# Designs tried in a protein design run: peptides against a protein of PDB entry 4GXB. Part 148

Target 1, 277 residues: chain A of PDB entry 4GXB
Amino acid sequence: VPTEEVSLEVLLSNGQKVLVNVLTSDQTEDVLEAVAAKLDLPDDLIGYFSLFLVREKEDGAFSFVRKLQEFELPYVSVTSLRSQEYKIVLRKSYWDSAYDDDVMENRVGLNLLYAQTVSDIERGWILVTKEQHRQLKSLQEKVSKKEFLRLAQTLRHYGYLRFDACVADFPEKDCPVVVSAGNSELSLQLRLPGQQLREGSFRVTRMRCWRVTSSVPLPSGSTSSPGRGRGEVRLELAFEYLMSKDRLQWVTITSPQAIMMSICLQSMVDELMVKKS

## One batch from the design tools (peptide; made by RFdiffusion4, then SolubleMPNN)

Design b2_p23_3_s4 (from b2_p23_3, 9 letters changed)
Fold by OpenDDE base, seed 2:
Formats: sequence, structure tokens, C-alpha cells
Structure b2_p23_3_s4 (fold): chain B 277 residues (1-277), chain A 23 residues (1-23)
Amino acid sequence: as target 1 above (277 residues)
Amino acid sequence: PPPPPLHLVEEVENPVFEDVEAL
């Protein structure tokens, strides 16, 4: 692609648009720096955020496709898809809520975390009770961003990334699940017909390994669900989990977001490694 | 039918795996 100056739209978690002038040849960090500069985010806080490629759903929710890698050209990565549903999103890129303290010290950082958290609650990524929701709304009305975040930090799935509904082979084959990544785990939420919500928590420290696989379904003459086009690549994330002493079991998640799930696992591992060092 | 051809995209061994925690 010829090097040209272009206007690139980057979204915040709440859908706020940030327009930056960048080169088509600018790498992910260059674009991130441009976004930070536009927001007046200090340079020392840039590392707490990342750019993500997402697909905007009809309801305005984001389906995370992948984290943009350092070598990528965000303009090319998003425009090459030739679909307006694909967006670049700025989001915090750490898992430990302790890092919120560093980010919250800055007004812009605080605003970013607040906007993200509000959005995550509104999208149902953070799980709230009716009473908690009332408290959060009261704090939101008061525009008490710090207090809002402090309360939010105590909530279930705070800081998690929620994936689109998918299928897992746990606890049973072909179980419809909602996967969320955060707090050094994958949470698999399952609601079977007539049953209560069940959650399986899979701690990263109990995963021996994980893998992403792709398969092209052979046109088996059987009932392809009407929406799966002939030839859609099936992505799976599988991880080998220590279920009990000396008992490893593979858990397989079938999801178009398997790559993003793997990125989350790697990111959680990386953060844990930093803490152990 | 033969299983669909699986292509490995990536396999990662987890460096923070802990085998000691007997639940």
C-alpha cells in the first residue's frame, strides 16, 4: 500500500469516535500513540491500552476479532476487510485491577476506564445484581467516576472480555456457552433449558497447554444450520485442563473468536509471568 | 464421514502451569 496520510477512526469502548491522522504505513504503536495524543493520554499510560479489531454487531456491541499486533498496520488491517462493520477499538489491555490505580491517577485514564466500565455493564459483560445496578446508577448520576470504578472492581467479571455465544464440549458435548476471559481464567457460562445458570471457571494456571485449530467442514449432506455458509472455517480453542490431581482433560470451545480467546490466554499468561518475576 | 481436516493454527505450552494444586 502506498504511504499516504489518512484519517483513521478509532472507537472507545462506549462507541465514542476518535479520529486520528496517520500514515497508512503506521504500525499499531504509532496509531496508538496518535490516539493517546488525541485524547491527551500521557505516554506512560499508553502501555495500559491496546487496539483491537472488532466487528460491530447490529445492536452496537463489539465482537472482538483480535488484538492488533505490533507489526500490523491498523489502517490496512481494518480497511482490507472491506466491511464497515469492522472497527478499531481502544481498550485497556491488562487484567489485574491493581493496575487501575495507576491509570486512575490521570484524568484521561480515569475517563477511559470509566467509559469502558459503563459500557461493559451496559453490555452485560460485568454481572450486576439489581441492588448493585442501583448503586452504580446513583454513582453515575453523581458523575463519581472513582467511586463508580471502586464499586465496579468488586463486581463479578469486572475486567473480563465477554465473547459471543458459542459451543463447548464441557460439561457435555455441544453445550451452548458464553465464554469470558479475565482474572487469569476462562469462565464458561452455561444455561441449559429449564436449568439455572452454571459457570465453569478454568484458571490459566491449571491449563497445561492450549491450541487453536481450524477446519473446513466437508460438505456433509447433513443439516448445516441455515446461517452457516458452505465452507465457513470452523475455529476451535482447546485447552488441556487439570481437573483434579493427575487428571488432565481437554476442553474444546468452538467459536469464531477462538483466536481472540487464545490471545487473551497468552495475555493473561504474560501478565502472570511479569508478576512472578 | 472422515473428520474434517484439522489445521493447527497454534499450540502453546503454558509456562505458568502449576501441577501442584490438588483440588
Scores: peptide ipSAE 0.440, ipTM 0.807, DockQ to the pose 0.589
Fold by OpenDDE base, seed 1:
Formats: sequence, structure tokens, C-alpha cells
Structure b2_p23_3_s4 (fold): chain B 277 residues (1-277), chain A 23 residues (1-23)
Amino acid sequence: as target 1 above (277 residues)
Amino acid sequence: PPPPPLHLVEEVENPVFEDVEAL
């Protein structure tokens, strides 16, 4: 692509649009800096955020595709897909809520975390009781952003990224699950027929390894899962998990977001390594 | 029928893996 000045739209988690003028040759960090400048986010807080490629669903929810890498050209990455459903989103990129304290010291950082948290609650990514929801709404009405975040930090799945409904082979084959990544774990929520909602927690520190695989389903006539077109690539994330003493077991998640799940695992591992150093 | 060909995209060994027996 020739180097040209272009207007690029970057979305916040709540769908707020940030328009930046960038070069088509600008890398991810250059675009991130342009977004930060547009928002008046200070340079020392830029590292707490990342740009993500997402697919906007019909309901306005974001399906995370991947984090944009440093070598990528965000304008090219999004426009090459030739679909208006693909967007670039700014979101916080750390997992430990302790880092919220650094970001919340700045007015712009506080606003970004607040907007993200409100959106995550509205989308059901953060799990709230009726009473907690009432308390959050009261704080939102008072525009008490710090108090809102302090309460939100105590909630189940605060800071988690929620994926689209998919399939796992745990606890049994072909289980429908909702996967969420956060707090150094993968949470698998499932509802088996006639059973209550169950959650499996898979801590990253108990994963020996993980892998992403791709396959092309053979056109076997009978098991056309409704909605998969002929020739769709099947992605899987598998991890080897320490279930108990000396008992490793593979868990496999079949999801179009397997790559994004792997990125989350790596990111959580990287953060844990920094804390151990 | 043979299983569909699996293509490995990536495999990552986890450096923060904690074997519960070693504690």
C-alpha cells in the first residue's frame, strides 16, 4: 500500500469513536500513540493499553479476533479484510487489577477504565448480582468513577475477556461452553442438560503447555453442523492441565477465537513472569 | 475415515508451570 495520510477510526470498549490521522505505514505503536494523544492520555500510561482487531456482531458486541502486533500496520490489517464488521478497539492490556491504581491516578486513564468497566458489565462479561447491580447504578448516577471501579474490582470476572459461545471436550465431549480469560485463568462456564450452571477454573500455573491447531473438515455428508459453510477452517486451543497430583489431562476448546485465547494465555504468562522477577 | 489433518499453528511450553509435587 502506498504511504498516504488517512483517517483511522479506533473504538473504545463502549463503542465511542476516536478518529486519528495516521499514515498507512504507521505501525501499531504509532497508531496507539496517536490515539493516546487524541485522548490526552499521558505517554507513561500508553503501555497499559493495546489495540485489538475485533468483529462487531449484529448486536453491537465485539468478538475479539486478535491483539495487533508491534510489526502490524493497523490501517492495512483492518482494511485488508474488506468487511465493515471488523474494527480496531482500544482496551486495557493487563490482567492484575493492582495496575488499575496506576491508571486511575490520571483523569483520562480513569475515564477509560470506567467506560470499559461499564461496557463489560452491560455486556455481561462481569458477573453481578441484583444488589451489586443496584449499587453500581447508584454510583454511576452519582458519576463516582473511582468508587464504581473499586466496587467493580470485587466482582466476579472483573478484568476478564469473554469469548463467544464455543465447544469444549471437558467435562465431556462436545460440551457447549462460554470461555473467559482473566486473573491468570481460563474460566469455562457450561450448562449441561438438566443441570445448574457450572464453572471450571483452569489456572495458567497448572497448564504445562498449550497449542493451537487448525483443520479442514472433510465433506463428510452427515455431520454438517448447521451454519458452517463448506471449507471453514476449524481452530482449536488445547492445553495440558494438571488436574491432580501426577495427573495431566488435555482439554480442547474448539473456537474461531482459539488464536485470541492463546494470545490471552501468553499475555497472562508474561505478566506472571514480570511479577516473579 | 482418517481424522482430518491437524495442522499445528503453535505449541507453547509454559514457563510458569508449577508442578504441585515440587512444592
Scores: peptide ipSAE 0.439, ipTM 0.808, DockQ to the pose 0.635
Fold by OpenDDE base, seed 3:
Structure b2_p23_3_s4 (fold): chain B 277 residues (1-277), chain A 23 residues (1-23)
Amino acid sequence: as target 1 above (277 residues)
Amino acid sequence: PPPPPLHLVEEVENPVFEDVEAL
C-alpha cells in the first residue's frame, strides 16, 4: 500500500468518534499515540489502553474480533475487510481494577474509564441490581465520575469483556452459553431447560493449557445449524481445566470469537506474571 | 468419515498454572 495521509476513525466504547490523521504505514502504536494526542491523554497513560478490531452490530453493540498487534497497520487492517461494520475501538487493556487508580488521577483517563463503564452497564456487561442501577443513575446525573467508578468497581463483572452468545460442551454437549472474560477467569453463563441461570467460573490459574482450532465442517446434510451458511469456518477455544484434585478436563467453546477469547486469556496471564515478579 | 482436519491455530501452555497438589 502506498504511504498516504488518511483520516482514520477510532471509536470509544460508547461509540464516540475520534478522528485522527495518520499515515497508511503507521503501526498500531503510532495510531494509539495519535488518538492519545487527540484526546489529550498523557503519554504515561497510553500503555493502559489498546486498539481493538470490532464488528458493530445492528443495535450499535460491539463484537470484539481481536486486539490489534504491534506490527499491524490499523488503517489497512480495518479497510481490508471491505465492510463498514468493522471498526477500531479504544478500550482499557488491563484487568486489575487497582490500575484504575493510576488512570483516574488524570481528567482524560477518568473520562475514558467513565464512558467505558457507563457503556458496559448499558450493554449489560456489568451486572447490576435495581438498587445499584438507581444509585449509578443518581451519580451519573450529578456527573460524579469518581464516585460512579468506585461504586462500579464493586459490581459483578466489572472490567469483564462480554462475548456473543455461543456454544460449549460444558456442563453438557452443545450447551448455549454467554462467555465473559475478566478477573483472571472465564465466566460461562448458561441456562439449561427447566433450570435457573447458572454461572461456571473458570480461573486462569487452573487452566493447564488452552488452544484455538479452526475447522471447515463437511457439508453433511442434517446438522447444519440453520444460521451458519455452508462452508463457514468453525473456531473453537479449548482449555484443559483442573476441575478437582488430579482431575483435568477439557472444556471446549465453539465461537467465532475464539481468537479474542485466547487473546484475553494471554493478556490475563501476562498481567498475573507481572504481579508475581 | 474421518473428523474434519482440525487446524491448530494456537496452543499455549499456561505459565501461571497452579497444580492444587503443589499447594
Scores: peptide ipSAE 0.438, ipTM 0.808, DockQ to the pose 0.591
Fold by OpenDDE base, seed 4:
Structure b2_p23_3_s4 (fold): chain B 277 residues (1-277), chain A 23 residues (1-23)
Amino acid sequence: as target 1 above (277 residues)
Amino acid sequence: PPPPPLHLVEEVENPVFEDVEAL
């Protein structure tokens, strides 16, 4: 792509648009810096945020596709998809809520965390009771951003990224699940027919390894529905989990977001490694 | 039917894996 100056739209978690003038050749960090400058986010806080490629759903929810890598050209990455549903989103890129303290010290950082948290609650990524929701709304009405965040930090799945509904082979084959990543775990929420909602927690520290695989379904010969059977690549995330003493078991999640899930796992591992050092 | 061709995209050994129950 020829190097030219372009206006790039970057969204906040709440859908707020940040327009930045960048070069088509600007890498992810260059764009991130431009967004930070536009928001008046100080340089020392830039590292707490990342740019993500997302697909905007019809309801305005974001399906996370991947974190933009350092070598990527965000303008090219988003425009090459040739669909307006794909967006670039700024979001915090750490998992430990302790880092919120650093970010919250700055007005802009506070605003970003607040906007993200409000959005995550509204989208049902953060799980709230009726009473908690009432308290949060009261704080929101008062525009008490710090108090709002402090309360939010105590909530179930605070800081988690929620994925689209998918399928896992645990606890049973072809089990419909909602996966969320956060707090050094994958949470698998499942509702089996006639059963209550169950949650399986898979701590990263109990994952020996994980893998992402792709497969092309063989065209099943019979139903020649001539619909564009672009053999949809089936993506899977599998991890080997320590279920009990000396008992490792593979768990496989079938999801078009398997890559994003693996990125989350790696990111959580990286953060844990920093804490162990 | 032959298993669908599986392509390994990535495999990661977890450096923070803790076999705590083995201790």
Scores: peptide ipSAE 0.438, ipTM 0.805, DockQ to the pose 0.622

Design b2_p23_4_s1 (from b2_p23_4, 9 letters changed)
Fold by OpenDDE base, seed 2:
Structure b2_p23_4_s1 (fold): chain B 277 residues (1-277), chain A 23 residues (1-23)
Amino acid sequence: as target 1 above (277 residues)
Amino acid sequence: EFENPVLELDLHFDPADVALYES
């Protein structure tokens, strides 16, 4: 692609648009720096955020496709898809809420975390009780961003990334699940017929390994998920989990977001490694 | 396939980590 100056739209988690002038040849970090500069985010806080490729749904929700890699050209990555539904989103890229303290010290960082958290609550990524919701709304009305975040940090799935409904082979074959990644785990929420909502926690520290596989369904394969056209690539995330002492079991999640899930796993592992070092 | 460098073999397995619980 010829090097040209272009206007690139980057969205915040709440859908706020940030327009930056970049080169088509600018790599992910260059674009991230441009976004940071536009937002007046200090350089020392840039590392707490990343750019993600997402698909915007009709309801305005984001389906995370992948994190943009360092070598990527964000302009090319998003425009090459030739669909307006694909967006670049800025989001925090750490898992431990302790890092919020560093980010919250800055006004811009605070605002970013606040906007993200509000959005995550509104989208149902963070799970709240009725009472908690009332408290959060009260704090939001008061524009008490720090207090809002402090309360939010205590909520279930704070800091998690929620994926689109998909299918897993756990606890049963072809079980509809909602996967969320955060706090060094994959959370699988499911409702079996006639049962209450249940959640399974898969801690990354008990995953021996994981892999992403892609396959083209054979025409004879009855696994017609109603929404997948014949011939669409099937992505699966499989991880080998320590279910009990000396008992490993493979768990497989079938999802178009399998790549993003694997990125989350790697990211959580990387963060844990940093903490152990 | 990615091997997990932070694999912790917890000899004290908490069933809650694997068990489905009511949310």
Scores: peptide ipSAE 0.211, ipTM 0.753, DockQ to the pose 0.040
Fold by OpenDDE base, seed 5:
Formats: sequence, structure tokens, C-alpha cells
Structure b2_p23_4_s1 (fold): chain B 277 residues (1-277), chain A 23 residues (1-23)
Amino acid sequence: as target 1 above (277 residues)
Amino acid sequence: EFENPVLELDLHFDPADVALYES
């Protein structure tokens, strides 16, 4: 792509649009800096955020595709897909809520975290009780952003990224699940026929290894899911998990977001390694 | 079939890290 000045749209988690003037040749960090400048986010806080490629659903929800890598050209990455459903989103890129303290010290950082958290609650990524919801609404009405975040930090799945409904082979084969990544774990929520909602927690510290595989399903006549064209690539995330002492078991998640899941796993591991150093 | 490289981690065993619960 020839080097040209372009207007690039970057979305916040709440769907707010940030327009930045960049070069088509600008790398991810250059674009991130441009977004930060547009928002008046201090340079020392830029590292707490990343740009993500997402697919916008009909309801305005975001399906995370992947994190944009440092060497990528965000303009090219999004436009090459030739679909308006793909967007670039700014989101916090750390997992430990302790880092919120650094970000919240700045007005812009506070606003970004607040907007993200409100959005995550509204989308059901953060789980709230009726009472908690009432408290959050009260704080929102008072525009008490810091207090709102402090309460939110105590909520289930705060800071998690929720994926689209998919399928796992755990606890049984072809089990519909909702996967969320955060707090150094993958959470698998599921409801088997006649059972209550269950959650399985898989801590990254107990994952011996993981892998992503890509396959093209052979046209077998029995694929019951009407919407996937016979030629769609099937992605799977498999991880080997220490279920008990000296007992490893493979768990496989079938999802178009398997790559994003693996990115989350690596990111969580990396953050843990930084804390241990 | 394409397979990404397998990452191996040094495991920390805590039985509490495996949780299955009903809501």
C-alpha cells in the first residue's frame, strides 16, 4: 500500500469513535500514540492499553478477533478484510486490577476504565447481582467514577474478556459453553440438560501446554449447524490441564476465537511472569 | 491441518485451582 495520510476510526469499548489522522504505513504503536494524543492520555499510560481487531455484531457487540501486533499496520489490517463489520478497538491490555490504580490516577485513564467497565457490565461480561446492579446504577447516577470502579473490581469476571458461545469437549463431548478469560484463568460456563448453570475454572498455572489447530471440515452430511458454510475453517484451542496430582487431561475448545483465546492465555502468562520477576 | 507451537509451562499445582461449581 502506498504511504498516504488517512483518517482511521478507532472505537472505545463503549462504541465511542476516535478519529485519528495517520499514515497507512504507521505501525500499531504509532496509531496507539495517535489515539492517546487525541484522547489526551499521558504517554506513561499508553502501555496499559492495546488495539484489538474486532468484528462488530448486529447488536453492536464486539467479537474479539485478535490483538494487533507491534509490526502490523492497523489501517492495512482492518481494510484488507474488506468488510465494514471489522473495527479497531482500544481496550486495557492488563489483567491484574492492581494496575487500575496507576491508570485511575489520571482523569483520562479513569474515564477510559469507567467507560470500559460500564460497557462490560451492560454486555454481561461482568456478572452482577440485582443488589450490585442497584448499587452500580446509583454510583453511575452520581457520576462517582472512582467509587464505581472500586465496586466493579469486586465483581465476578471483572477484567475478563468474554467470548462468543462455542463448544468444548469438557465436561462431555460437544458441550455448548461460554468461555471467558481473565484473572489468570479460562472460565467455562455451561448448562447441561436438566442441570444448573455450572462454571469450570482452568487456571493458566495448571496448563502444561496449549495449541491452536486449524482444519477444514470435510463435507460430512451431518453437520447440524445450519449457518457455517461447508468450507469454513474450524479453529480449536486445546490445552493439557493438570486436573489432579499426576493426572493430565486435554480440554479442547472449538471456536472461531481460538486464536484470540490463545493470545489471552499467553498475555496472562506473560503478566504473571513479570510479577514473579 | 495447521498447528501452532505448543507452549509448555512450569506447573504450579494447587487443587483449589480446579473449580467446578454450580451457580
Scores: peptide ipSAE 0.015, ipTM 0.527, DockQ to the pose 0.062; fails the geometry check
Fold by OpenDDE base, seed 3:
Structure b2_p23_4_s1 (fold): chain B 277 residues (1-277), chain A 23 residues (1-23)
Amino acid sequence: as target 1 above (277 residues)
Amino acid sequence: EFENPVLELDLHFDPADVALYES
C-alpha cells in the first residue's frame, strides 16, 4: 500500500468516534499514539490501552476479533476486510483493577475507564443487581466518575471481556456456554436442561497449556450447526486444566473468537508474570 | 430485567496450585 495520509476512525467502548490523521504505513503503536494525542491522554498512560479489531453487530455491540499486533498496520488491517462492520476499538489492556488507580489519576484516563465501564454494564458484561444498578445510576446522575468506578470495581466480572455465545465440551459435550475472560480466569456460564445457571471458573494458573486449532468441516457431516455456511473454518481453543491433584483434563471451546480468547489468556499470564517480578 | 443468576460457582480450588508458577 502506498504511504498516504488518511483519516482513521477509532472507537471507544461506548461507540464514541475518534478521528485521527495517520499514515497508511503507521504501525499499531503509531496509531495508538495518535489516538492518545487526540484524546490528550498522557504518554505514560498509553501502555494501559490497546487497539482491538472488532465486528460491530446490528445492535451496536462489539464482537472482539483480536488485539492488533505491533507489526500490523491498523488502517490496512481494518480496510482489507472490506466490511463496514469491522472497527478498531480502544480499550484498556490490563486485567488487575489495581492499575485503574494509575489511570484514574488523569482526567482523560478517568473518562476512558468510566466510558468503558458504563458500556460494559449496559452490555451486561458486568453483572449487577437491581440495587447496585440503582446505586450506579445515582452516581451517573451526580457525574461522580471516581465513585462510580470504585463501586464498579466490586461488581462481578468487572474488567472481563465477554465473548459471543459458543460451545464447549465441558461439563458435557456440545454444551452451549458464554465465556468471559478476566481476573486471571476463563469464566464459563452455562445452563443445563432443568438446572440453574452455573459458572465454571478456569484459572490460568491451573492451565498447563492451551492451543488454538482450525479445521474445515468435511461436506459429508449432516450436523450443519445452524448459521455456519458450508466451508467456514471452525476455530477451537483447547486448554489442559488441572482439575484436581494430579488430574489433568482437556477442555475445548468451539468459537469464532478462539483466537481472541487465546490472546486474553496470554495477556493474563503476562500480567501475572510482571506482578511476580 | 436483570435476573440475579444464582451462580453456583464450582470453584475447583486446590491450594497446592499457587506453587506451580513460583518454580
Scores: peptide ipSAE 0.015, ipTM 0.501, DockQ to the pose 0.021
Fold by OpenDDE base, seed 4:
Structure b2_p23_4_s1 (fold): chain B 277 residues (1-277), chain A 23 residues (1-23)
Amino acid sequence: as target 1 above (277 residues)
Amino acid sequence: EFENPVLELDLHFDPADVALYES
């Protein structure tokens, strides 16, 4: 692509649009820096955020496709998809809520975390009770962003990334699940027929390995799930999990977001490695 | 296949780590 100056739209978690003037040849970090400058986010806080490629759903929710890699050209990455549903989103890129303290010390950082958290609650990514919701709304009305975040940090799935409904082979074959990544785990929420909602936790520290695979389903005469067009690539995330002492078991998640899940796993591992050093 | 460098083999096994619990 020829190097040209372009206006690139980057969304915050709440859908707020940040327009930045960048070159088509600018890499992910260059674009991130431009966004930071536009927001007046200090340089020392840039590393706490990343750019993500997402698909905007009809309801305005974001389906995370992947994190933009350092070598990528965000303008090219998003425009090459030739669909307006694809967006670039700025989001925090760390998992440990302790890092919120660093970010919250800055007004812009605080605002970004606040906007993200509000959005995550509104989208049901963060799980809240009725009473907690009331408290959060009260704090929101008062525009008490710090107190809002402190309360939010105590909530279930705070800091998690929630994926679209998908299928896993755990605990049973072809089990519908909702996967969330955070706190060094994959959380699998599921409801089996006639059962209550259950959650399974897969700690990253018990995963021996993982892989992403792609396959093209053979036209099996069996009823392809309504909506999967012929020839749609099936993505799977498989991880080998230590279920008990000396017992490893493969768990496979079938999801178009398998790549994003893998990115989350790697990111969580990387963060844990930093903490051990 | 990515091998996990933070695999902790000697962690006290908490059944809650793999158990499905009601939410």
Scores: peptide ipSAE 0.220, ipTM 0.765, DockQ to the pose 0.040

Design b2_p23_4_s2 (from b2_p23_4, 8 letters changed)
Fold by OpenDDE base, seed 1:
Structure b2_p23_4_s2 (fold): chain B 277 residues (1-277), chain A 23 residues (1-23)
Amino acid sequence: as target 1 above (277 residues)
Amino acid sequence: EFENPVLELDLHFPPSDVAKYDS
């Protein structure tokens, strides 16, 4: 792609548009710096955020495809897909809520975390009770962003990234699940027939290994699941988990977001390593 | 004793209208 000056749209978690002037040859960090400058985010806080490639769904929700890597050219990465449904999103890129304290000290950082948290609650990524919902509403009405975040930090799945509904082979084969990544774990939410809503918590520290595989379904004549067109690549994330003492078991998640899930796993492991050092 | 990896979940209630991001 020839080097040209272009206007690039970057979205916040709430869908707010940030327009930046960049070169088509600008790398991820260059674009991130441009976004930070546009928002008046100080340089020392840039490292707490990342750019993500997402697909905008019909309901306006974002399906996370992957994190943009340092060597990537965001303009090329998004435009090469030749679909307007793909967007670049700015989001916080750490898991430990303790890092919120650093970001919240700055007005712009505070606003970004607040907007993201509000959006995550609205999307059902963060789980709330009736009482918590009432408290959050009261804090929103008062425009108390710091207090809102402090309450939100105590909520179930705060800071988690929620994936689209998919399928796992745990606890049963072909089980519909909703996967979320956060707090050094994968959470699998599921409801089996006649049962209550359940969550399986898989801590990354108990994962021996994981892998992503891609396969093309063989045209076997029978069970065309109605929605998958002929020839769609099937992605799977498999991890070997220590279920009990000396008992390893493979768990496999079938999802178009398997790559993003693996990125989250690696990111959580990396953060844990930094904290132990 | 290893805890069961599957827990019962509390109910999620729909959020209210939340204030938009103020720049």
Scores: peptide ipSAE 0.021, ipTM 0.540, DockQ to the pose 0.026; fails the geometry check
Fold by OpenDDE base, seed 5:
Structure b2_p23_4_s2 (fold): chain B 277 residues (1-277), chain A 23 residues (1-23)
Amino acid sequence: as target 1 above (277 residues)
Amino acid sequence: EFENPVLELDLHFPPSDVAKYDS
């Protein structure tokens, strides 16, 4: 692509649009810096955020595709898909809520975290009780952003990324699940027939390894899911997990977001390694 | 090496009063 000046749209978690003038040849960091400048986010806080490629659903929800890598050209990455459903989103890129303290010290950082958190609650990524919901609404009405975040930090799945409904082979084959990544774990929420909602917690520290595989399903006549065309690539994330002492078991998640899940796993591991150093 | 190898996988049931944040 020839080097040209372009207007690039970057969305916040709440769908707010940030327009930045960049070069088509600008890399991810260059674009991120441009977004930060537009928002008046200090340079020292830029590292707490990343750009993500997402697919916008009909309801305005975001399906995370992947994190944009440092060497990528965001303009090219999004436009090459030739679909308006793909967007670039700015989101915090750390997992430990302790880092919120650094970000919250700045007005812009505080606003970004607040907007993201409100959005995550509204989308059901963060789970709330009725009482917590009441408290959050009260704080929101008072525009008490710091207090709102402090309460939110105590909520279930705060800081998690929630994926689209998918399928796992755990606890049984072809089990519908909702996967969320955060706090150094994959959370698998599921409801089996005749059972209540349950959650399996898979800590990254107990994963021996993981892999992503892609396959093209052979046109077998019995594909019960009407909407996936016979030629769609099937992505799977498999991880080997220490279920109990000396007992390893493979768990496989079938999801179009398997790549994003693996990115989250690696990111969580990397952050843990930084904390241990 | 696994961290906390003596721990087992924990499965739990979310509280029944968990609700979505309805604006």
Scores: peptide ipSAE 0.015, ipTM 0.524, DockQ to the pose 0.045; fails the geometry check
Fold by OpenDDE base, seed 3:
Structure b2_p23_4_s2 (fold): chain B 277 residues (1-277), chain A 23 residues (1-23)
Amino acid sequence: as target 1 above (277 residues)
Amino acid sequence: EFENPVLELDLHFPPSDVAKYDS
């Protein structure tokens, strides 16, 4: 692609648009710096955020595809898909809520975390009780962003990334699940027939390994479920988990977001390693 | 003995108001 100046749209978690002028040859960090400058985010806080490729759904929700890597050209990455549903989103890129303290010290950082958190609650990514919801609304009405975040930090799945509904082989074969990544775990939420909502917690510290695989389903003659067109690549995330002492078990998640899930796993592991050093 | 990592949850997903980024 020839190097030229272009206008690039980057979205916040709440769908707010940030327009930046960049070069088509600008890499991910260059674009991130341009977004930070546009928002007046200090340079020392840039590292707490990343750019993500997402697919915007009809309801305005985001399906995360992947994190943009350092070598990528964000303008090319998004435009090459030739679909307006694909967007670039700015989001915080750390998992430990302790890092919120650094970001919240700055007005712009505070506003970014606040907007993201409100959006995550609205989308049901953060789980709340009726009483907690009432308290959060009261804090929003008072425009108390710091207090709002402090309360939000105590909520279930604060800081998690929620994926689209998919299928796992745990606890049963072909079980519909909702996967979320955060707090150094994969959370698998499911409801079996006649049962309450259940959550399986898989801590990354108990994962021996994980892998992403792709396969093309063979045209089996019988009842093609109408929705997956013949020839769509099936992605799977499999991880080997320490279920009990000396008992390893493979868990497999079938999802178009398997790559994003693996990115989250690696990111959580990397953060844990930084904290131990 | 590590028990089955499946927990029962009693939570709901109420809608919230969209907060705009105010610079």
Scores: peptide ipSAE 0.024, ipTM 0.546, DockQ to the pose 0.026; fails the geometry check
Fold by OpenDDE base, seed 2:
Structure b2_p23_4_s2 (fold): chain B 277 residues (1-277), chain A 23 residues (1-23)
Amino acid sequence: as target 1 above (277 residues)
Amino acid sequence: EFENPVLELDLHFPPSDVAKYDS
């Protein structure tokens, strides 16, 4: 692609648009720096955020496709998809809420975390009780961003990335689940027929390994699930989990976001390794 | 659509001494 100056739109978690002038040849970090500069985010805080490729849903929710890698050209990555539903999103890229303290020290960092958290609550990524919601709304009305975040940090799935509804083979085959990644785990929420909502916690520390596989469904005539067009690539995330002492079991999640899930897993592991170092 | 669960039953697995990344 010829090197040209272009205007690139980067969204915040709340859908706020940040327009940056970049080169088509600018790599992810270059674009991230441009976004940071536009937002007046200090250079020392840039590392707490990443750019993500997402698909914007009709309701304005983001389906995370993947994290943009360092070698990628964000402009090319998003425009090559030739669909306006694909966006680049800035989001925090750490899992431990302790790092919020560093980010919150800066006004811009605070605002970014606040906007993200508000959005995550509104989208139901962070789980709240009615009472908690009332408290959060009160703090939001007061524009008490720090207090809002402090309360939010105590909430279930704070800092998690929620994925689109998908299917897992656990606890039963072809079980509809909602997967969320955060706090060094994959949370699988599911409701079996006639049962209450259940959540399975799969800690990354108990995962021996994981893999992403892609397969093209053979035209087997029978499973006309109407929504999967003939020939769509099926992505699966499989991880081998230590269920009990000396008992490993594979769990497989079938999701178009399997790649993103694997990225989250790796990211969580990497963060844990840094903390141990 | 998974409704925001009011009551979630946590499925916890037994602790293992062989956790890969447990220090």
Scores: peptide ipSAE 0.022, ipTM 0.544, DockQ to the pose 0.022; fails the geometry check

